# Peptides against a protein of PDB entry 3B8E, part 29

Target 1, 230 residues: chain A of PDB entry 3B8E
Amino acid sequence: PFLIFIIANIPLPLGTVTILCIDLGTDMVPAISLAYEQAESDIMKRQPRNPKTDKLVNEQLISMAYGQIGMIQALGGFFTYFVILAENGFLPIHLLGLRVNWDDRWINDVEDSYGQQWTYEQRKIVEFTCHTPFFVTIVVVQWADLVICKTRRNSVFQQGMKNKILIFGLFEETALAAFLSYCPGMGVALRMYPLKPTWWFCAFPYSLLIFVYDEVRKLIIRRRPGGWVE

## One batch from the design tools (peptide; made by RFdiffusion4, then SolubleMPNN)

Design b1_p10_8_s3 (from b1_p10_8, 6 letters changed)
Fold by OpenDDE base, seed 2:
Structure b1_p10_8_s3 (fold): chain B 230 residues (1-230), chain A 10 residues (1-10)
Amino acid sequence: as target 1 above (230 residues)
Amino acid sequence: FNRELILLAL
């Protein structure tokens, strides 16, 4: 989000406070829950990792985590962001380079894609209105990310959803996301304005995409062990 | 956790 904000000079997609709510709020319990996951059925058929040669974080893990899944999550967030701005008259093409004028409090005549003029206060309300749905989008795609992280090779359908702590984490992060989104005073305290219920659905295609992508990846690994995908 | 940090950096 922040790199695209700088490179494209668009209005801020996600606030720093909202970022902290993701990293410290919604992610902590789900991440801990993975420590309680059952071993894969084939774990005893694998050689132990060599601590001298085999990194805990390898290039394949970085590629999957940041280069693939992370990019899909970011695309989901940006899709939600662009939908909300478009609903408010700002088409994605018009946002390019707009940041300078958007953030200037002395400019009160910034035009949208339809020639409507927006005051600084109105623009900032729209900006902050994007932060909460972007956050919720991240939480919804994290459901899929958490579920795919249960296993390296086994399908989620083979492993099953037996980890009660992981199920609890999914409910906890969702409940926290709902609390932060709809609790009175969050707009003042965290700049998190209430989102329309329809904006939750913007994330679902990306959550499904993550899930399908990883299941296909795992299917390839099972069919071709020792391939470049592993 | 590290995935989210990069998602936040993006």
Scores: peptide ipSAE 0.022, ipTM 0.576, DockQ to the pose 0.154; fails the geometry check
Fold by OpenDDE base, seed 4:
Structure b1_p10_8_s3 (fold): chain B 230 residues (1-230), chain A 10 residues (1-10)
Amino acid sequence: as target 1 above (230 residues)
Amino acid sequence: FNRELILLAL
């Protein structure tokens, strides 16, 4: 998000406070829950990792984590961001280069894509209105991410949802996201304004895409062990 | 954890 904010010179998609709410709030319990996941049924058929040659974090894991799933998550967040800005009169094309004027408190006549003028305060309300749905989008795509992280090779349908701590984590992160989004005073305390219930659905295609993508990947690994996808 | 940090940095 922040790289695109700089490169495309667009209004800030995700605030620092919302970032901290993700990293310290919604992600901790889900991440810890993975430590309690049951071993895959074939774990005893795999050679033990050689700690001298095999890195725990390899280039393939980085590529998968950041380069693939991470990009899908970011696209989901940006999709939600662009939908909200478009609903408020700012089409995606008009956002390019707008940051400088957007962040200038002395400019009170920034035009939207329809020629409506926006004051600095109105623009900041719209910006902060984007942060919460972007955050919620990340949480919704994290549901899929957490579920796909349960296994390396087995389908989620083969592994099942037996990890009660993971299930708890999914409920906790969702409850926390709902609390931060809808609790009175969060707009003042955290600049997290309430989102329309419809904006939750902006993330669902991306969450589904992550899930389907990883299940297809795992299917390929199961059918072609030792392939470049592994 | 590091994955989410990079996603947030993107």
Scores: peptide ipSAE 0.021, ipTM 0.608, DockQ to the pose 0.151; fails the geometry check
Fold by OpenDDE base, seed 3:
Structure b1_p10_8_s3 (fold): chain B 230 residues (1-230), chain A 10 residues (1-10)
Amino acid sequence: as target 1 above (230 residues)
Amino acid sequence: FNRELILLAL
């Protein structure tokens, strides 16, 4: 989010406080839950990791986490962001370069895509209105991400959903996301304004895409062990 | 794959 904010000079998609709510709130319990996941059926066919040669964080992990899944998550967040701004009169093409004028408190006549003028205060309300749905989008795509992280090779359908701690994590992160989105006073405390319930569905295609993508990847790995996809 | 590190990195 922040890189695109700088490069494209668009209004801030996700606030710092909202990022902290992701990193410290919604992600911790799901991450811990993976420690309780059952071993894959093929684990006894794998050699033990050599701690001297085998990095915990390898290029494959970085490519998967940041290069593939993280990009799909970012696309989901930005899709939700652009939908909300478009519903408020700002089409994606008119957001390019707008940040300078958007963040200037002395400019009170910034035009939207329809020629309506927006005051600084109105623009900041719209900006903060984007933060909560972007956050919720991240949580919804993280459902798929958490589920795909259960296994390296086995399908989720082969492994099953037996990890009760992981199921608890999915409910916890969702409940926390709902609490942060709809609890009175969160707009003042965290700049998290209530979102329309329909905006939760903006993330679902991307969550499904992550899930399908990883199941296809795992299918390829099972059919061609030792391939470049592994 | 340190499964825990993947989620923390996302």
Scores: peptide ipSAE 0.021, ipTM 0.484, DockQ to the pose 0.106
Fold by OpenDDE base, seed 1:
Order: C-alpha cells, then structure tokens, then sequence
Structure b1_p10_8_s3 (fold): chain B 230 residues (1-230), chain A 10 residues (1-10)
C-alpha cells in the first residue's frame, strides 16, 4: 500500500493506525492458531531440513508470499480503495499525482472527476473512509491465507478444518474487524469509519482467487514434485 | 510457520 502511495502519488490508501490494527489485532491469533494444526499425513516420509544449509525462508517462499499472494492481497485492497473513491467521484486515473493537493489543507477546491470541489475536511473523511474497507479487505483475504497455510502439499479438502483454534482465530479476527468498523467512536479514536455492507464483498473474489491459486499450486506440486512451484 | 508469518506480514 505505502509504496504505491509514494510511486503513484495517490491519497493514502491505508493509515498507520489500521496497519497496527492488522499487525497487532487481526493477525496474531490466526498466526498462533497454526501452531495447533495437525501435521500432514506424509510429514514423517519427508527428510528433515538441514539447519546448516537450508534456510527457513528461501527464495521460493519469498516469491510465493510477497510476489504472488501478497500481490493478490494488495490488488484486493486497492480494488476496494478504488471502488470507494469512484463512488465518491474520484476515478482511479484522476488519483494519479493528486496526493500533493489532497494533503494540502490550504487547498479547498480540489476537483473530483466530475468537477465537484472538495474541501480538505471532506477529502480527509473520504480518505479515512477508505482505510476501514482496505483493512476489512485484508482480513477477508487473510481468511484464505490462513486456510492455505494449513498445508504445504495436501489439499485443504484432504486436511479438513479440524483445527478448532484456527476456526476460533477466523471468528476472532472477523469479530474484531466488525467491532473496529462499526463500534461508535472508532471514527474519532482510530479514524475508522463504518463500512457499507456491500464493501465486504469487494474482497471475496480475491480471497477466492488466493484459495484457488494455492489449491492449483498444491495440485501441481503433488503431480510434479521438485518443480519450481514447490 | 515461517511461510505463515511472511503471509501475515504482507
């Protein structure tokens, strides 16, 4: 998010407070829940990792996490961001380079894509209105991420959803996301404004895409062990 | 777990 904010010079898509709510709120319980996942049925047939030669974080893992899944997550967040700005009169093409004027509190005549002028306060309300749906989009895609992380090779359909702590984590992060989105005073305390219920659905295609992508990846790994996809 | 931490850090 922040890199595109700088490079494209667009209004801030995700605030620091919402990032902290992700990192300290919604991610922690789901991450801990994975420690309680059942081992894959073939784990005892795999050679142990050599701790001297084999990196815990390898290039394949970085490529998969940051280069593939993280890009899909970012696309989901930005899609939601662009939908909300477009609903408020700011088309994606008009956002390019707008940040300088957007963040200037002395400019009260910033035009949207339809020639409507926006005060600094109105623009900041719209910006903060984007932060919460972006955050919720991350939570919704994290449902898929958490589920795909259960296994390296086995399908989720083969492993099943037996980890009750993981199920609890999914409910907890969702409940926390709903609380932060809809609790009175969150707009003042955290600059988190309420979502339209329809904005939750902006994330679902990307969550499904992550899930399908990983199941296809795992299918390829099962059919062609030792490939570049592993 | 390391894969998971990286995915969560994104």
Amino acid sequence: as target 1 above (230 residues)
Amino acid sequence: FNRELILLAL
Scores: peptide ipSAE 0.019, ipTM 0.502, DockQ to the pose 0.147

Design b1_p10_8_s4 (from b1_p10_8, 7 letters changed)
Fold by OpenDDE base, seed 3:
Order: C-alpha cells, then structure tokens, then sequence
Structure b1_p10_8_s4 (fold): chain B 230 residues (1-230), chain A 10 residues (1-10)
C-alpha cells in the first residue's frame, strides 16, 4: 500500500496508524496461533525426508506463498479504496499525481473527475473514510489467510478447526476491526471514520479467491508430490 | 450527488 502511494502519488489509501493497527492488532495473535497449530495428519505418515534439501525447498515455497497472498491482500485493499473514491467522484486515473494537491491545505478547489470542487476538509473526510474499509478489507482477507496457513498440504476440510488460539485470533481481529470502525472518537484518534456495514462484504470475493487459490494449490501438491507448486 | 452519497455512506 505505501509503495503504491509513493510511486503513483495517489491520496494515502491507508494511514500509518491504521498500518500499525494491522501489524500489532491483526497480525500478532494470528502469528502466535500458527506457532501452536497442530501437525498435519499426513506428516507422521510420511517417510523421513532429507532434512537439508526438503527444508530449503519448504522455505522457498512458504516465502512464495506468503508473497502471493500478501499481494492479493493489497489488491483487495486497493480495490476497496478505488471503489470508495470512484463513488465520491474520483476515478482511478484521476488519482494519479493528485497527492500533492490533495494534501495541500491551501488548495480548496481540487476537482474530481466530474469537475466538482473539493475543499481540504472534504478531501480529508473522504481519505479517512477510505482508511477504515481498507483496514476492514485486510482483516476479512486475513480470515482466509489465517485459515489456509493451518496446513501445508492438507485441505482445511481435512485438518479442521482444532486450534482454539486460531479461532480466538479470528475473533480478536474481527472485534478489533469492529471497535476501530464504530467506536466514537476513532475518527479523531486514528483517522478512521465509521463505515457502512455493507463495506465489510467488499473484501469477500478476495477472501474467497485466496481460499480457492490455496485449495487448488494444495490439491495440485497432493496429486503431484514433489512438483514445483509444493 | 457524490457528496450526498458520501454523507449516506459515512
């Protein structure tokens, strides 16, 4: 998110405080939960692997998978961001290079894609309105990420939801998202304005995409052991 | 129009 903000010079899609809330609030408990995840049912059934070669392969594949999931998360967040700004008259192409004028307090006549002028205050309201649903989008996508990370090869349907810490993590990040979205004063404290409940569903297609992607990946791994997808 | 949508969306 931050890299695209710099490269494209678009209005800030996700505030620094919101990023901190993701890093500290939504990622910490899930990360801990993964440390306590039960072993895959197939691990004990497999023959001993070469610890040197198989470890390196696994590390590369984990890194690739997390990188891909992270990119899908970012795409989901930016999708929500662009939808909100488009609904407010700012088409994606118009946002390119707009940051300088957007953040200037002395410019009160920034035009949207339809020629409507926006004051600094109005622009900041729209910007902060984007922060909350971007955050919520990340949380919803993280639901899928956290669930799929339970196993390396087995389907989620095979492994099940036995990790109580994982379930607690899902609850915690959801509760935090609701708190930050709807608690009075969050707009002032965190620059996160409340959002319509319907915005929670904006991320669901991306969450589903991650889930389907991972299940397909795992299916391929099960059918073709030792392949490049593992 | 868009401001009204924002006010309704906020």
Amino acid sequence: as target 1 above (230 residues)
Amino acid sequence: YYRELIEKAL
Scores: peptide ipSAE 0.011, ipTM 0.436, DockQ to the pose 0.016; fails the geometry check
Fold by OpenDDE base, seed 5:
Structure b1_p10_8_s4 (fold): chain B 230 residues (1-230), chain A 10 residues (1-10)
Amino acid sequence: as target 1 above (230 residues)
Amino acid sequence: YYRELIEKAL
């Protein structure tokens, strides 16, 4: 998100505070939960041909898969960001290069895609209103990410939701997201302005996409053991 | 307060 902000010179889609809330608030419990995940029933039945090299290859493949999931998460956040700004008159193409004028306090006549003028205060309200749903989008997409990370090869339906700590993590991150979004004073303290509850659903297609992607990946691995997808 | 902010921003 921050790299795209610099390269495209768009209004800030995700603030530093929101990034910290993701890294420290929403990712800690899930990371701990994965450490307590039970071994898969099928992994324990297969011995690696070479324990050193095969382990390294598998770790690289897992890292690539998580990298791809991270890109889908970012795309989901940006989608929500662009939808909100478009509904307020700022089409995505108009946002390119707009940052300089957007962040200038002395410019109170920034035009949107339809020729409407926006004051600095109005622009900042819209910007900070985008930070919250970007954060919420990441949380919603993380629901799918956490669920799929339970296993390497087994479907979620086969392995089940046995890790109670992971389930607790899902509720914790959701509760934190709701708290940061709707607790009085969060707009002043963290620049996270409240959003309509309907915006929580904007991330659902991306959450579903991650889930389907991983289930298909795992299905391919089960059907073709030793393939490049593993 | 929150309703007012939402109405201004969305």
Scores: peptide ipSAE 0.016, ipTM 0.503, DockQ to the pose 0.015
Fold by OpenDDE base, seed 1:
Structure b1_p10_8_s4 (fold): chain B 230 residues (1-230), chain A 10 residues (1-10)
Amino acid sequence: as target 1 above (230 residues)
Amino acid sequence: YYRELIEKAL
């Protein structure tokens, strides 16, 4: 997100505070939850064909998968960011290069895509309004990520949701997201302004995409054991 | 929507 902010010179899509909340608030509990996740019975029973090479290949594939998931998370966040700004008159194309003027407190006549002028304060409010949904989007996408990480080969429907810690993590993330989004004073304290409840659903397509992608991946693995998709 | 909220708040 920050790289795109720099490269595209767009208004800041995700604040430092939100990043910290993601790293400390939303990533830790899931990581712990995954550590306590019971391994698949099929994985545990399968002896490695070659412990060294198979481990390396698996680590590379896992790293690649996490990288891809991270990219999808970022895309989801940016999607919500662009939707919010578009609804407020700033089309994505108009945002390119706008950061300099956007962040200048002395410019109070920044025009949106429709010629509406925005004061610095108004711009900052809408910017901070984007931070919260971006964060929430990450949380919602992380739901899918946590669920898919439970299994490597088996469908989530086959293994089920038995990890109580994972379930707790999902609730904790959601509760934190709700708290940060709707608790009075968060706008001032954390620059996280409240969002419409509908913005929670903006992440769902991406969450579903991750889920479907992973289920398809797992299906391929089950049908073609030892394939490159493992 | 947020523009309207901003306009009301400012």
Scores: peptide ipSAE 0.015, ipTM 0.536, DockQ to the pose 0.015
Fold by OpenDDE base, seed 4:
Structure b1_p10_8_s4 (fold): chain B 230 residues (1-230), chain A 10 residues (1-10)
Amino acid sequence: as target 1 above (230 residues)
Amino acid sequence: YYRELIEKAL
């Protein structure tokens, strides 16, 4: 998110403090939970092959998985960010290069995509209103991502939610998201303004699509072992 | 206060 902020010069979609809260508060417990996740029963039945090559492959797979999760989270967050800004009159194309004027407190006539002028205060309200949904969206996407990452080949429904630490992590990150979104003073302390409950659902279609896609992928892998989809 | 902010932003 921050890289896109720099490259595209868009209004800040997610504050640095919020990013730290994600990394330390929401990602830590889930990451630990995945480390303690039991391997799939079919994997456990396989004899260790070449330990040197298999270890390297596993490290690469872990790196790729975490990299993909991060990208998916960013995509989900940006989706919500662009939706909110679009609903407030700022189309995505108009946001490109807008940061300089957006952050200038002396410019009180920044125009949106429809010619409406926005004061600095109004812009900051909408910006900080984006921070909270972006964060919440990441949490919602993490629900799906964590569940997906739990298994390689088996469906979530087949493997089940046996990892209590994972389940705890899901509740913890949700509780943290609610706390940061609605606790008094968070708007001042973290620049996370409160969120209408309806915005919690903004990422749900996206999360669902990822979940369905992964389940279909896993289904194909189960039906056609060694296929190109693996 | 929070309701006012939400109404202004959304």
Scores: peptide ipSAE 0.014, ipTM 0.467, DockQ to the pose 0.015

## One batch from the design tools (peptide; made by RFdiffusion4, then SolubleMPNN)

Design b1_p11_1_s1 (from b1_p11_1, 9 letters changed)
Fold by OpenDDE base, seed 2:
Parts: C-alpha cells; sequence; structure tokens
Structure b1_p11_1_s1 (fold): chain B 230 residues (1-230), chain A 11 residues (1-11)
C-alpha cells in the first residue's frame, strides 16, 4: 500500500496506526496459532529437509507469501479504497498525483472528478473514512490466508479445523477489528472512523479467491509432486 | 517527510 502511495502520489490508503493494528493486533494471535497446527498426514512419508541445501524460507514460499497472496490482499484493500473515494466524487484516475494538493492544509479548493471543491478538513474526513474499511478488508482476507497456511500440500478439507487456538484466533481478530472500528473515540485515537456494516462484505470475493487459489495450488501439488508450484 | 519515513519503517 505504501509503495503505491509513493509511486502514484495518491491520498494515503492505509494509515500507519492501522498498519500497526494489523501487525501487532489482529495478526499476532492468528500467526502464533499456526505453531499449534497438526502435522500433515503424509509428513512422515517425506524425506527430511537437508539443512545445508534446503532453506526454511525458499523462493517458492516468498513468491507465495509476498508475490501472490500479499498482492491479492493489497488488491482487496485498494478495491475498497477506490470504491469509497469514487462514491465521494474522486475517481481512481483523478487520484493520481493528487497527494501533494490533498495533504496541503492551505489548499481548500481541491476539485473532485465532478468539479466539486473540497476543503482540507473534508478531504481528511474522506481519507480517514478509507482507513477503517481498508483495515477490515485486510482482516477478512486474513481469514483465508490463515486457513490456507494450515497446510502446504493437503487440502484444508483433509486437514480439518481441529486447531482450537486457530479458531480462537479467527474470532479474536474479528472481534478486535470490530472493536477498533466501532468503539467510541477510535476516530480521534486511531484516525479510524466507523464504517458501514456493508463494507465488511467488500473483501469477501478476495477472501474466497485466495482460498480457491490455494486449494487449486495444493491440488496440483498432490497430482504432480515435485513441481515448481510446491 | 518524517511521517513518510516512519510509515516505511513500520511496514
Amino acid sequence: as target 1 above (230 residues)
Amino acid sequence: DVELALKLFLE
């Protein structure tokens, strides 16, 4: 998100505080829960890792985590961001290069895509209105991300949802997201304005996409062992 | 921009 903010010079999609809430708040318990996941049923049939040649974090894992799943997560967040701004008169193409004027407190006549002028205060309200839905979008996408991380090869349907700590983590991150989104004072404290309940559903297609994508990937691995997708 | 730099480090 930040790279796009710099390169495209768009209004800030996700605030620093919201990023911290993801990294230290919503992601912590779910991530720890993976340490308690049961081994895959075929783990004892695999050769042991050679610690000299086989890295725990290999190119395939980096590609999956950052190059694929991370990009889908970001896409989901940006989709929500662009929809909100478009509903407020700022079409995606109009946002390119707008950051400089957007963040200038002395410019109170920034025009939207329809020629309406926006004061600095009005612009910041819209910006902060984007932060919470973006955050919630990430949480919803993380549901799928966490579930797919349970296994490397086996389907989630084969593995099952027996990890009670992981299930607790899913509820905890959701409850925390709701708390941060709707608790009075969060707008002042965290620059997270309340979101309409409908915005929770914006991420669902992306969450489903991640899940389906990974299940298909795992299916391919099972059918073609030793492939590049592993 | 210090704020921008802080955002980079927190990512």
Scores: peptide ipSAE 0.015, ipTM 0.497, DockQ to the pose 0.034
Fold by OpenDDE base, seed 1:
Structure b1_p11_1_s1 (fold): chain B 230 residues (1-230), chain A 11 residues (1-11)
Amino acid sequence: as target 1 above (230 residues)
Amino acid sequence: DVELALKLFLE
């Protein structure tokens, strides 16, 4: 998000505080919950990795986590961001290069895509209005991310949802997201303004996409062991 | 500010 903010010079899609809430708040308990996941049914049929030569985190895992899943997560967030700004009169194309004027407190006549002028205060309000839905979008896609992390190659349907700590983590991160989004004073304290409930659903296609993508990946791995997708 | 934000966001 921050890289696109710099490269495209768009208004800040996700605030630093919101990022901290993701990393320290919503992602920590779910990540810990994975330590309690049951072993895959076929784990004993696999050769042990060589701890001297085989990295625990390899290029394939990095590519999957950051290059593929991370990109889908980012796309989900940006989709929400662009939808919100478009609903407020700022079409995606109009946002390119707008950051400089957007962040200038002395410019109070920034025009949207329809010629409406926006004061600095109004622009900051709509910017901060984007932060919360972006955050919530990340939480929703993290549901899928957490679930797909339960297994490396077996389907989640084969593994099941028996990890109660993981289920608790899903509820915890959701409850925290709701708290941060709707608790009075969060707009002042964290610049997280409340969002309409419909914004929670904006991430669902991306969450589903992550899930389906990973299930297909795992299916390919099961059918073609030793492939590049493993 | 929050009220204005809500108004703008919900319109």
Scores: peptide ipSAE 0.008, ipTM 0.452, DockQ to the pose 0.022
Fold by OpenDDE base, seed 3:
Structure b1_p11_1_s1 (fold): chain B 230 residues (1-230), chain A 11 residues (1-11)
Amino acid sequence: as target 1 above (230 residues)
Amino acid sequence: DVELALKLFLE
């Protein structure tokens, strides 16, 4: 989100406070829960890692985490962002380079794609209206991300959902997301305005995509061990 | 502007 914000000079898609809520709130308990995950059924059939040659974090893991899954998460968030702004009269092409005028408090006549003028206050309301759905989109996508992280090679269907701490983490992050989205005063405190319940479903296709993608990847690894996909 | 972005993210 930050890189696109800088490169495209678009209005801020995800606020700093919302990023902190993700990193410190919704992502922390799920991440801790992975430490309690049961070993994969085939773990004892694998050779021990060579600490001299095998890194805990390799290029394949970085590519999966940041290059693939992280990119799909970002795409999901930005999709929600662009839809909301388009519904409010700002088409994606019009947002390019708009940041400077958008954030200027003295400009009260910023035009949308249809020639409607927006005051600074109105623009900030729309911006903060985008932050909450973007945040919720990330949380919904994190459901799939957390589930796929249960295993390295085995399917989630083989591993099962036996980790009670992980299940608790899923409920906790969802409850926290709902609290931050709908609790009175969050608009002032966190610049997170309440969202329509329908926005929770906007991320579901992306969450499903992540899940299916990873299951297919794991299936390929199981059928063709030693491939570059591992 | 990268500087403005950095300031915004540090606020």
Scores: peptide ipSAE 0.009, ipTM 0.510, DockQ to the pose 0.034
Fold by OpenDDE base, seed 5:
Structure b1_p11_1_s1 (fold): chain B 230 residues (1-230), chain A 11 residues (1-11)
Amino acid sequence: as target 1 above (230 residues)
Amino acid sequence: DVELALKLFLE
């Protein structure tokens, strides 16, 4: 989010506080839950890792985490961001380079894509209205991320959903996201304004995409061992 | 701020 914010000079898509809520709030229990996951059925048929040559964090893991899944997550968040701003009169092309004027409190006549003028206060309300849905979008796509992390090679359907701690983590992160989004005073305390319940569904296609993508990847690995996809 | 945000979002 911050990279695009800097490069494209768009209004801030995701605030620092919301990032902290993700990293410290919604991600902790889910991440810990993976420690309780059962071993895959074929684990003893695999070659042991060589500690001298094989890195724990390798190029394939980095590519999967940041280059593939992380990009889909970012796209989901930005999709929600652009939809909200477009509904408020700011089309994506109009947002490019707008940050300087957007963040200037002395400019109270910033025009949207339709020529409507926006005060600083109105602009900040719209900006903060984007932060919460972006945050919620990340939580929704994290459901898929957590589920696909249960296995490296086997399908989730083969592994099953037997990890009760992981299931608890999914509910916990969702409940926390709802609390942060709708609890009175969160707008003042965290700049997290409440969102329409319909915005929760904006991320579902991306969550499904992550899940399907990983299942297809794992299927290819099972059918073609030693390929570039592994 | 929150009230205005709610109004803008509900419209």
Scores: peptide ipSAE 0.009, ipTM 0.448, DockQ to the pose 0.021

